# Peptides against a protein of PDB entry 7RZF, part 334

Target 1, 358 residues: chain A of PDB entry 7RZF
Amino acid sequence: PFQEEHLKQLYKIVPIKDIRNLYVTFPIPDLQKYYKSNPGHYLGHLIGHEGPGSLLSELKSKGWVNTLVGGQKEGARGFMFFIINVDLTEEGLLHVEDIILHMFQYIQKLRAEGPQEWVFQECKDLNAVAFRFKDKERPRGYTSKIAGILHYYPLEEVLTAEYLLEEFRPDLIEMVLDKLRPENVRVAIVSKSFEGKTDRTEEWYGTQYKQEAIPDEVIKKWQNADLNGKFKLPTKNEFIPTNFEILPLEKEATPYPALIKDTAMSKLWFKQDDKFFLPKACLNFEFFSPFAYVDPLHCNMAYLYLELLKDSLNEYAYAAELAGLSYDLQNTIYGMYLSVKGYNDKQPILLKKIIEKM
Target 2, 358 residues: chain A of PDB entry 7RZF as posed
Amino acid sequence: PFQEEHLKQLYKIVPIKDIRNLYVTFPIPDLQKYYKSNPGHYLGHLIGHEGPGSLLSELKSKGWVNTLVGGQKEGARGFMFFIINVDLTEEGLLHVEDIILHMFQYIQKLRAEGPQEWVFQELKDLNAVAFRFKDKERPRGYTSKIAGILHYYPLEEVLTAEYLLEEFRPDLIEMVLDKLRPENVRVAIVSKSFEGKTDRTEEWYGTQYKQEAIPDEVIKKWQNADLNGKFKLPTKNEFIPTNFEILPLEKEATPYPALIKDTAMSKLWFKQDDKFFLPKANLNFEFFSPFAYVDPLHSNMAYLYLELLKDSLNEYAYAAELAGLSYDLQNTIYGMYLSVKGYNDKQPILLKKIIEKM

## One batch from the design tools (peptide; made by RFdiffusion4, then SolubleMPNN)

Design b2_p29_6_s4 (from b2_p29_6, 10 letters changed)
Fold by OpenDDE base, seed 2:
Structure b2_p29_6_s4 (fold): chain B 358 residues (1-358), chain A 29 residues (1-29)
Amino acid sequence: as target 1 above (358 residues)
Amino acid sequence: SPNSVVKTDKEKELKKEFEELWPILERLK
């Protein structure tokens, strides 16, 4: 276990690649035995969320961070880490203390709201979808994976234990949250800007680094992290599929798209899937306007309209992606193209959201 | 692993970088 002397440390690391990363890590108990509730996954889902009111959304708005990952990882000595990892901008590298303050503000928000059963249910449902539609592993890889998993799970649960959440354990969520404190933090900053400023070399890889104690004043600043009103829990994800029914292939199914509607204002082609047999659909819409490309002004207006539309839909993008839905919007010489792809069950909901913003 | 949820392509790239650096970070005392 890490002793107190190993906590509240800052590591400045020189990468081989030109990368700027921040790792905020917390030693936590081994959670392997709690695989049925997986409190680290619950927290990783929220801390790593990309929707409105998320940690990433705020850090991106300030131009400090590009991407964020949150979650648990196994440690070498029968303990785990909870990790918040961000890709830093050049500006973000100058604001690491403030970035970490925002992390603790978000964590404080999670403490204030308490564990949410509906969030756990969404994690459960998302994992169930991922399990149901996981790619077939190669036999050798599958066998090796199973052999490894057998050390951790009963034989009857080996195939499902990694994916199927069964128990909502708010007590364990709170226990992990209690470990996510400034007094338990280990910070690593990875940047080439530390080249020539290091005094230590890592034994195995020869990585150059400098280790420093985080000043008590900085720790205290993070301990006093207030609730930031910009941080909110995510809204319920409306796009998570629940119906996976595959309709039978029609007797008159054509190998090519068939014209099923032909009017003065619209043409509709349809092709049933005869190959993949998945509860997925692709909806493609081409909109034609005689004004779209009539002159440069109209072209610019159409471009600006689409950019504004995309911006207005950004609130749904992450939730749709998590649920296995995607959309695409493009300008064409004749107007606009819209595509909606993924699980068919909730596509009408996403399509409605898009239309409401048009 | 971090973000056991369905990962975006960007998250996959970040995960790769993370996995490359993590053995180093874990060993730092």
Scores: peptide ipSAE 0.270, ipTM 0.770, DockQ to the pose 0.419
Fold by OpenDDE base, seed 5:
Structure b2_p29_6_s4 (fold): chain B 358 residues (1-358), chain A 29 residues (1-29)
Amino acid sequence: as target 1 above (358 residues)
Amino acid sequence: SPNSVVKTDKEKELKKEFEELWPILERLK
């Protein structure tokens, strides 16, 4: 649908809000008919990954990007876009060409590795979890979302179509990946720094912008993107729940936490869920240290320790979040607080990882 | 929508901004 004249374009856009965003967009075929394989979701999962060796991890390490979103977006004209969107730092705004180079380096890494069935399976499993508990989530915007989906899927599949991955189609993944090339790119930079430097106005919203052709030299630079050794595929997510069994409510279940263990060194309280009936748990740990807040030096050391601990756990944070797990670490007046929340099945794994880093 | 994956709070904010700007971006020729 886009002619050559619409490709390799740079749009400098003035926002209403004080934001700095980069949109790297690629026209792609309509993938609606491939919803059972959803190659765009596969690529979005990898490109948008936040773990070690991810695109975001590298761009964040450079101080250029704060956040990254990757995925497909439907277009009004019977085609789709694949979009990589990043929040730019002030420094990142000066390095847009290099940011995009890194994007193409990551894409090149995906080409070199080829489609991975285990990644597809992970996406499938994550979607299955999301689907299983969808009805138990507060339907904020659910009606609007369903209305949009009804246009694309049979009524009988509308509830499942977004979540049910059934077919691994490496050919379709490669097909989409082949569209993610510099010659097919449309770049938009959104920044107030372009105020007074624009020459066009968008007709619908009155947004001021400037359009420029991306120089051939820049396109060629991106076309020659090498493999950056810092980019790695994510490891398998070990936190994805597989057991969703809800234990029956005990006859002696208390409406409040009951002390189930009392020792000289530890107390344990337990309350069974009697309201939500979800395969979720909240584990809360309070650690007491006589040295934690004895003096300002110890307070500072405890703070630094916790910051280092959080940093060391960052490698698991995203994978845990994807799997519906979270953890929190805080300094307390008496020591440290740890919380692990989410699906109970893999909480022991996450807890073990945390303890191993302590 | 882009990235149906669980997003961080920052990504959720970015997603909101994306949805606000996308209609403009899609119309640019």
Scores: peptide ipSAE 0.276, ipTM 0.778, DockQ to the pose 0.465; fails the geometry check
Fold by OpenDDE base, seed 1:
Parts: C-alpha cells; structure tokens; sequence
Structure b2_p29_6_s4 (fold): chain B 358 residues (1-358), chain A 29 residues (1-29)
C-alpha cells in the first residue's frame, strides 16, 4: 500500500508519442472478492459517462478534454487503483487543476446522491448483453484467459464472473467513493511540453519525469469542491435491449434484398439475415430531394441542416452506443442518408428520436 | 473495469495509450 509520502504527488511525464494525458489515480483496497457487486464498475460507469450532465460533457464544453475513461485497475501489490484518465487539449493542459476540481465536484455529486440501485441494474443489464453476445475469442487467447481467471474465480463462475453483477452493495460503493479524495490522489500529466524540464528517469522504461508534491493549497481547493449544478446523474438508458428473439427464416427468404414496397414516394427493400442469426438489424434510409444540390446555397443549407441535426442528437449518442446501437447521418448528392444499426429491439426508439429532431 | 461496455474507436485508442503508460505510472513511487 502507498504510504502518506506517496500520496498527493504530481508526476510530469514525457511521452514518446505526441500525446497529452492526465491520470488522476486513487489507491483503493483489493476489490476482487467483490466481483459480484463490482463497486468500481458502478463508479466507473458514472464517472466515465458521456451524456448530458456528465463530467466529460462539462470538460468538453470548456474545450479542455476530448475523452475520459474511469474505472478500477488491478495492482500487483495487493491493492487496486481507481483511475480517471482524460485526453487533454492544448488548453486543457493549462487547466489541469481546474479539471481535477471538476472531477472532485462530480465525485461530491455522487456522494450527495448516494448509490442508485437503478444505475446498478443498468450496469447489470449492459453486462448481460455484452456477455450474451461476446464475440468468440480466439481459442488460444480464451484458454489462457480462463487459466488466469481461475486464480480469482471459482471454476463454475469463470465464464460469467467478468460480466455477472448479482449484488447491489451500496456500502461497497460508498467505501470506494470514500477513497476518491484529494488526500489520496496521485496525479500524472503526460505531455511533450515537459521535455527538458525533467530531473528523474524511470528505472525500467527510461521514461523521463519530474515528481512534485501537490501544494497543500491545491489539495485544500479540491477538498472544498462544492456541488456544481451542471453535474447530473445520467437518465435511464432507453436503448438497452431486452428482447433477443430471432425470428425464423422465412421460406421465401431471398439471398438479396427484395422490393417489398414500391410507391411513388418510397421504395422499401428487405433482406432477412440468413448468416449471422443475431438479434440485430440495419436500417438504411436514403432521402431524395430535388433541391438538395440545385445550387451552392442549397448545398450549404443542406450541410448546415445535417450538422444541426447531428448536434441535436448528440444527447442520445452515448446511450445508444452503450446499448449497442449506432446511427449515421450523411449528406448525399441526392439528399440525405440515415443509417441505424445494432440490436433491433430498441431501434424503433432511436429512429423515433431521430425523426423527432428532423 | 472500463466505464463503458462498448468502446468507441477513440476509447480504444485511449485504452491502448493507457495500457502503454500504466506500467510506468504504477511503478512511480
């Protein structure tokens, strides 16, 4: 375990690649035995959420961060880390203290709201979907992975233990959340901007870095993080599939899309899946407008319309992605293209949301 | 555990970078 001397440290690291990353890390107890409740996953789901009112949404709105990942990682020393990792913009590199303040504000929001059973259930449902449709790993990789997992899980649970959430443990969520405090933080900033400003070399990799104690004033600022009204818990994900029924292959199934509707205003082509047998569908829509490309003004207006439409749909993008749905919108020479792909169960909901914004 | 069940291409890239740097970060005392 890290002693006090190893906490509240800032590491400025020179990368080989041209990257700008921030790692905010917290030593936590070994949680492996709590795999059935996985409190670290619960917190990672919320802290790493990308929807409205999320930590990432706020940091993106300020132009400081591009991406965010949150979660637990196993340590070799009988403890784990909880990690919040962000990709920094050039501007974000100048605002690391404020970024971390926002992290603690979000964590404080989680403390104030307390553990939510519905969020746990959502995580459980998402994991169940991921488990059910896990791509067949290559046999060699799978066997090696199983062998490794056998050290941590009973044999009967090896196949499910990584995904199966069974127990809502608010006490464990609170326990982990209590470790996510400024007094327990280790910060690493990775940037080429630290080149020539380092005084240490990492023993194993030769990575150049500078280590500094985080000033007590800064720690205090983070300790006094107020509730930020911009941070909200995510809404329930409406796109999580619950029906995985595969319809039987029709006797008249065609190897190619068949025209099933032909009207003056629309043509509909359909092909049933005869290969994959997954509860997935691809919906593709081509919209034709005689005005789309008549002149440069109309082209620009069509482009602007699509950009505005995409922006208006951004609130659903992350939730759809988590649920294994995706959509695509493109301008075409004849008008607009829309695609909706993924699990078929909730595609109508996503399609409705798209149409309502059109 | 990751924050997301489904990872975007960008998250995959970030994860790769994370995995490359983590051994260094874990060893820093």
Amino acid sequence: as target 1 above (358 residues)
Amino acid sequence: SPNSVVKTDKEKELKKEFEELWPILERLK
Scores: peptide ipSAE 0.276, ipTM 0.783, DockQ to the pose 0.465
Fold by OpenDDE base, seed 3:
Structure b2_p29_6_s4 (fold): chain B 358 residues (1-358), chain A 29 residues (1-29)
Amino acid sequence: as target 1 above (358 residues)
Amino acid sequence: SPNSVVKTDKEKELKKEFEELWPILERLK
């Protein structure tokens, strides 16, 4: 639907809110018929990844970007968009061209590596978990959503079509990836810094903007994006749960935590879930040190220790979160607090990693 | 929609901002 004249455009948009956002968008074919393979989700998972060697990791390391989102969006005009959206720092606003260059370097890395079946399988498994434990939507919202989906999916698949991946289609991944080129790009920069520098007004919302053609030199620079050795595919997510067994409620289950271990150095309380019946657990640890809050020096050392510990665990944080695990580390007046929450199956793995970094 | 259904609070906020601006961006010619 977009003609060539609508491509390679830069839009400078004045927001109502004080936000700095970059939208790098690519028109792509309608992929609704490919919901079983969902190549846009595959690419969104990788481009939007937050682990080591990711696009976001590199852009954050430069101080240009706070957050990144990648994925497909349905368009009103019978086509879709692939979108890379980032929250810009003040410095990042000055380096938009270089940010986009890094995006194309990452895309080039994806082309060089080719489609990975294990990544697809990981997406499939994550979606299966999300589907299995999807909260019940409100009836009105659910009905409206189903009605909309019925236009695109067989009745029997309407409930599952958004989540269940079935077919690895490397050809479709490559097809979408081939649309993620500089010659097909539409860029929008959203910043209050463009106030008073716009010459157009959007008809529907009255949003002020300026439209400019992206210079051919800039397009060529992006077309010549080399492989950046800092970009790597993610490692396999080891935190994805596979066992969802719920243990039966014990006959002696108490409505409150029971002391199950009492030693000179440790106390352990346990309460079985009697309400939610989910394959989830909350592990809470309080560590006590008589030295933690003795003086300002010890307080600062305890704080620094925790910050270093958190930093050392950042490599796992995103993978854990994707898998429905979370951890929290806090300084207390007595020492340190650790919490691990989520699906119980892989909690021991995460806990072990935390302890190994302590 | 972008990444996994288990959206962080941050992802939810970003999604909200995205959804607010997207109708504008989609219509720009």
Scores: peptide ipSAE 0.278, ipTM 0.782, DockQ to the pose 0.423

Design b2_p29_7_s1 (from b2_p29_7, 20 letters changed)
Fold by OpenDDE base, seed 3:
Structure b2_p29_7_s1 (fold): chain B 358 residues (1-358), chain A 29 residues (1-29)
Amino acid sequence: as target 1 above (358 residues)
Amino acid sequence: MNLLDKVLAKREAEIPKEETIEKILLNLR
């Protein structure tokens, strides 16, 4: 386990690739025995959230961060880490202290709100869906994975243990939140900008790095992180499927799409799933406009329109993705293409939101 | 993104080389 001497450290790491990453890591207790509650997954869901009022949303609005990942990571036997990893912009590389301040402000918001059973229930439901409709893995990889996790889980639970949540444990969520403090932080900044500014070499990979103590003043700034009123808990995910009914195959089901609607302005084809038997659908829309590709101006306007439309849909995109729904919007030489894919139950909700923004 | 969801998704895909930096961070004493 890391001792106090390993805490409050800053590592400046030179990558081989041109990447800019920030890793904010916290040593936490081994949570493996709590897999039925999985408090680290709860916190990873919130800290890693991408919706309005999320940590990522705020950091992205400042132009400092492109992507964010938050959650528990396995350590050695008897300890884990909680990691917040962000992809930094060039500007974000200059604002690392402020980025980390925002992380602690968000964590402070989570402490102030306390553990939410409805958030746990959403995580439970999402994981249950993911388990129930999990795709087939490659046998070799799957067998090796199962063999590895047999060391951690009962044989009867080995297939379910990574997915199925059973117990809401607010006490364990609070216990993990209490480890997410500035005094328990390890920071790594990964950037080529540190080339020629390092004094150490990592033994195993030859990675060049510099280690510095984080100044006590900086630690104190992070400890005094106020509640930032921009941070909010996510809203309930309206896209989580609840109906998984598979309709019986129609007697007249054709192997090809049948034309079910023909009008002056629209044609609709339908094909029932005769192969997969999943509660999923693919909705594909092609919109035709004689103006879409008539000249470079109209082409660029059509492009900008879709980029603005996608931006206006970002508030739903992440929640939909978590729920196993996706959409795609593309320009075509004839107009635009829209695709909505995933669990059919909540597709009408997502489609309606897309069309209302169009 | 939740790291667990990312890990679960990556286990279905070929393990990307990104694990190296994370291993380095875990081993830096």
Scores: peptide ipSAE 0.119, ipTM 0.716, DockQ to the pose 0.258
Fold by OpenDDE base, seed 4:
Structure b2_p29_7_s1 (fold): chain B 358 residues (1-358), chain A 29 residues (1-29)
Amino acid sequence: as target 1 above (358 residues)
Amino acid sequence: MNLLDKVLAKREAEIPKEETIEKILLNLR
């Protein structure tokens, strides 16, 4: 376990690859015994959220961060870490202190709102879907993984323990949130800009780094993180599937797409799934416009239209992705292509939102 | 993204070299 001397440290690390990353890490208690409630997953879901009012949304709006990942990480036996990892822009590399301030403002928002049972329920439902429809792993890797996790979980739960949530534990969520404080922080900045500015070499990988204490003034600035009115809890994810019914194969099911509608304005092909038997569908739409590619101006207008449409759909994209739904919008020489893929239950909701924005 | 979701999604893919930096951070005393 880290001692107090290992807290409030800044590591400047030289990567082999040209990457700019920030790692904000917090030592936390071992949460393994709480796998049925998984408070670290709850916090990782919110801190790692990408929707409106999220930490990532604000940091992107500043031009400082491209991506954000938040969650628990296993340490050595008897301790864990909570990690917030961001991909930094060049500008973001200059604003690391302010990025971390925003992280603490978001954490303060989570404290102010308190644990939300509906958010836990969404995490539970998402993980149950992920477990139920999990893809086949390679047997060798899978067996090795299961053998490893048998040290942590009962034999009867070893397959489900990483996925199935059972218990809402607001007390444990608050306990973990109480560890996400500036006095408990370890910061690492990964950038080639530190090349030739390091004084230490890591023993195992030969990674060059510099270690510095974070100034007390900076710690105090983060401790005094106020509520930023831009931060909001996510809205309920309307895309989480609840119906997984698989319709029986039609007696006349063709191995190829059948033309089920033919009109002057539309053709519709349908193929039932005869192989996978999953509650999933692929909806593909090709829109034809004689104006889409008539000249360079119209081509560019059609491109700009789709970019604006995608931007207008960003509020739904992450929630849909979490729920195992995806969409794709592409320009074609004939017009536009739309694809909606994933669990069939909530596809009509996503499709409706797309069409309402068109 | 949630780190657990990222890990679950990546476990089907080759372990990214990014885990090295995380391991370094976990070992730096």
Scores: peptide ipSAE 0.115, ipTM 0.721, DockQ to the pose 0.257
Fold by OpenDDE base, seed 5:
Structure b2_p29_7_s1 (fold): chain B 358 residues (1-358), chain A 29 residues (1-29)
Amino acid sequence: as target 1 above (358 residues)
Amino acid sequence: MNLLDKVLAKREAEIPKEETIEKILLNLR
């Protein structure tokens, strides 16, 4: 176990690649035995959320962070880590203390709201979908993975244990959340800006680093993290599929897209899936405008329009992605291309939201 | 993103060398 001397430490690490990353890590108990409730996945879902009122949304609004990943990671025998990892902007590298303060403010928000059963249910449903429609893995890799996890799970559960949530355990969520405290923090900043400012070399990879104690004043600042009114729990994910019905093949199913609608303003082609038999669809729309590419001004205006449209849809993009839905918007020489892909059930909801923003 | 989802998704993809920094951080005493 990490002793007190290993906590409240700051590591300044020189990367090989030109990257700027912050790792905020917390030693936590081994949660492997709690795989049926997976409290680390619950917390990782919320802390790693990218929707409105999320930690990432606020840190992006400050211009400090590009991406955020949160969740549990395996440690050595008998312990794990909870990690919050962010990709830092150049400005964010100057505001690391304030970024971490915002992390603790979000954690404090999670404490104030308490464990939410509906969030657990969404995680359960998402994982059940992922399990049910899991892609075929390469047999060699899959067998090796299964052989590795046989040490952790009963034989009868080894295929399901990483996916199927069974038990809502608010007590375990609170237990993990209680470990996410400033007094239990290990911070690493990864940046080339530390080149020539390090005094240690890591033994295994030769990575140059500096280790410093985090000042008690900084720890106290983080301990006094209050509620930030910008942080909100995510809304319910409306894109989670619930209907997985596969319609029977039509007797006249063509191997190619058939023209099913022809009007002065629109043509529609349809092809039923005759190969995969998945509850998924690909919707592709090409919009034609005589103004889209008539001159450089209109071309740039069409580009700016799509960038603004994408920005306006960003609130839904993450929730859709979690639910196995994606969209793509591209400028074409004729106008605009829209694609919506993934589970068929909630595609109309996403498509409607896109059209309402257009 | 959830780290577990990222790890599960990356296990299905050829694991890129980025795991090295995380391994370093876990081993730094």
Scores: peptide ipSAE 0.102, ipTM 0.713, DockQ to the pose 0.255
Fold by OpenDDE base, seed 1:
Structure b2_p29_7_s1 (fold): chain B 358 residues (1-358), chain A 29 residues (1-29)
Amino acid sequence: as target 1 above (358 residues)
Amino acid sequence: MNLLDKVLAKREAEIPKEETIEKILLNLR
């Protein structure tokens, strides 16, 4: 277990690669026995969320952070870590204290709202979908993984334990959230800007670093993190599939796409899945415009249009991705290409949102 | 992103994508 001397520490680390990262880490109790409720996954889902009112959304709006990852990580026996990891911009590297303040403001928002059973249910449903439709892993990797996790789970649960949530445990969520405090923080900043400013070398990898105590004033600033009105819980994920029906193969199913609609304004090809038998579909749309590639101006306008369209869809992109839906928008010499892929059940919802923004 | 989801996504990326429905559709000139 980390002693008090190991807490409230700042590590400035020199990377080999040109990367800028911030790691905010908290020692937490061993949660392994609570795998059925997985309170660390619940908190990782919210803290790592990318939708409107999320921590990442606010940090991106300031130009400080590109990506954010939050969640539990295994430690040694008897303890774990909760980690918030962000990819820093050059500007974000100058605002690390304020970034961490926003992290604590978001954590304070989670305390104020309390544990939400509907969020747990979404996590449960997402994980159940991921388990049910999991792709085949390489046998060697899979067997080695299963052999490893047999130490942690009953034999009967070994296949399901990493995925299937069974119990909503608000008490455990609150317990973990209570460990996410400034007094328990360990901060690591990874940047080449610390080259020549380090005084220590890490024993195992030879990584150069500097260790500093975080000033008590900074800790107090983070302890007094107020409720930031920009932070909100995510909305319900409307893209989570609930219908997994696989339609029977048509007797006249062709190995190639058949033209099922031919009109002056549209052609539609259809191919039923005859190989995978998954509740998934791929919708591909090619839009033709005689103006898309007439001249360099129109080409650039069509490009800017798609970039603006993608930006306007960012709100839905993350929720769709979590639910196993994706979209792609590309400029073509003939116009525009749109694809929507993933679970077929909620594809019409995503497609409608895309079309409403076009 | 959730750390668990990132770990899962990394594992999935190491799986050779079999010829997905995507490749079949893209080759239909």
Scores: peptide ipSAE 0.119, ipTM 0.593, DockQ to the pose 0.030

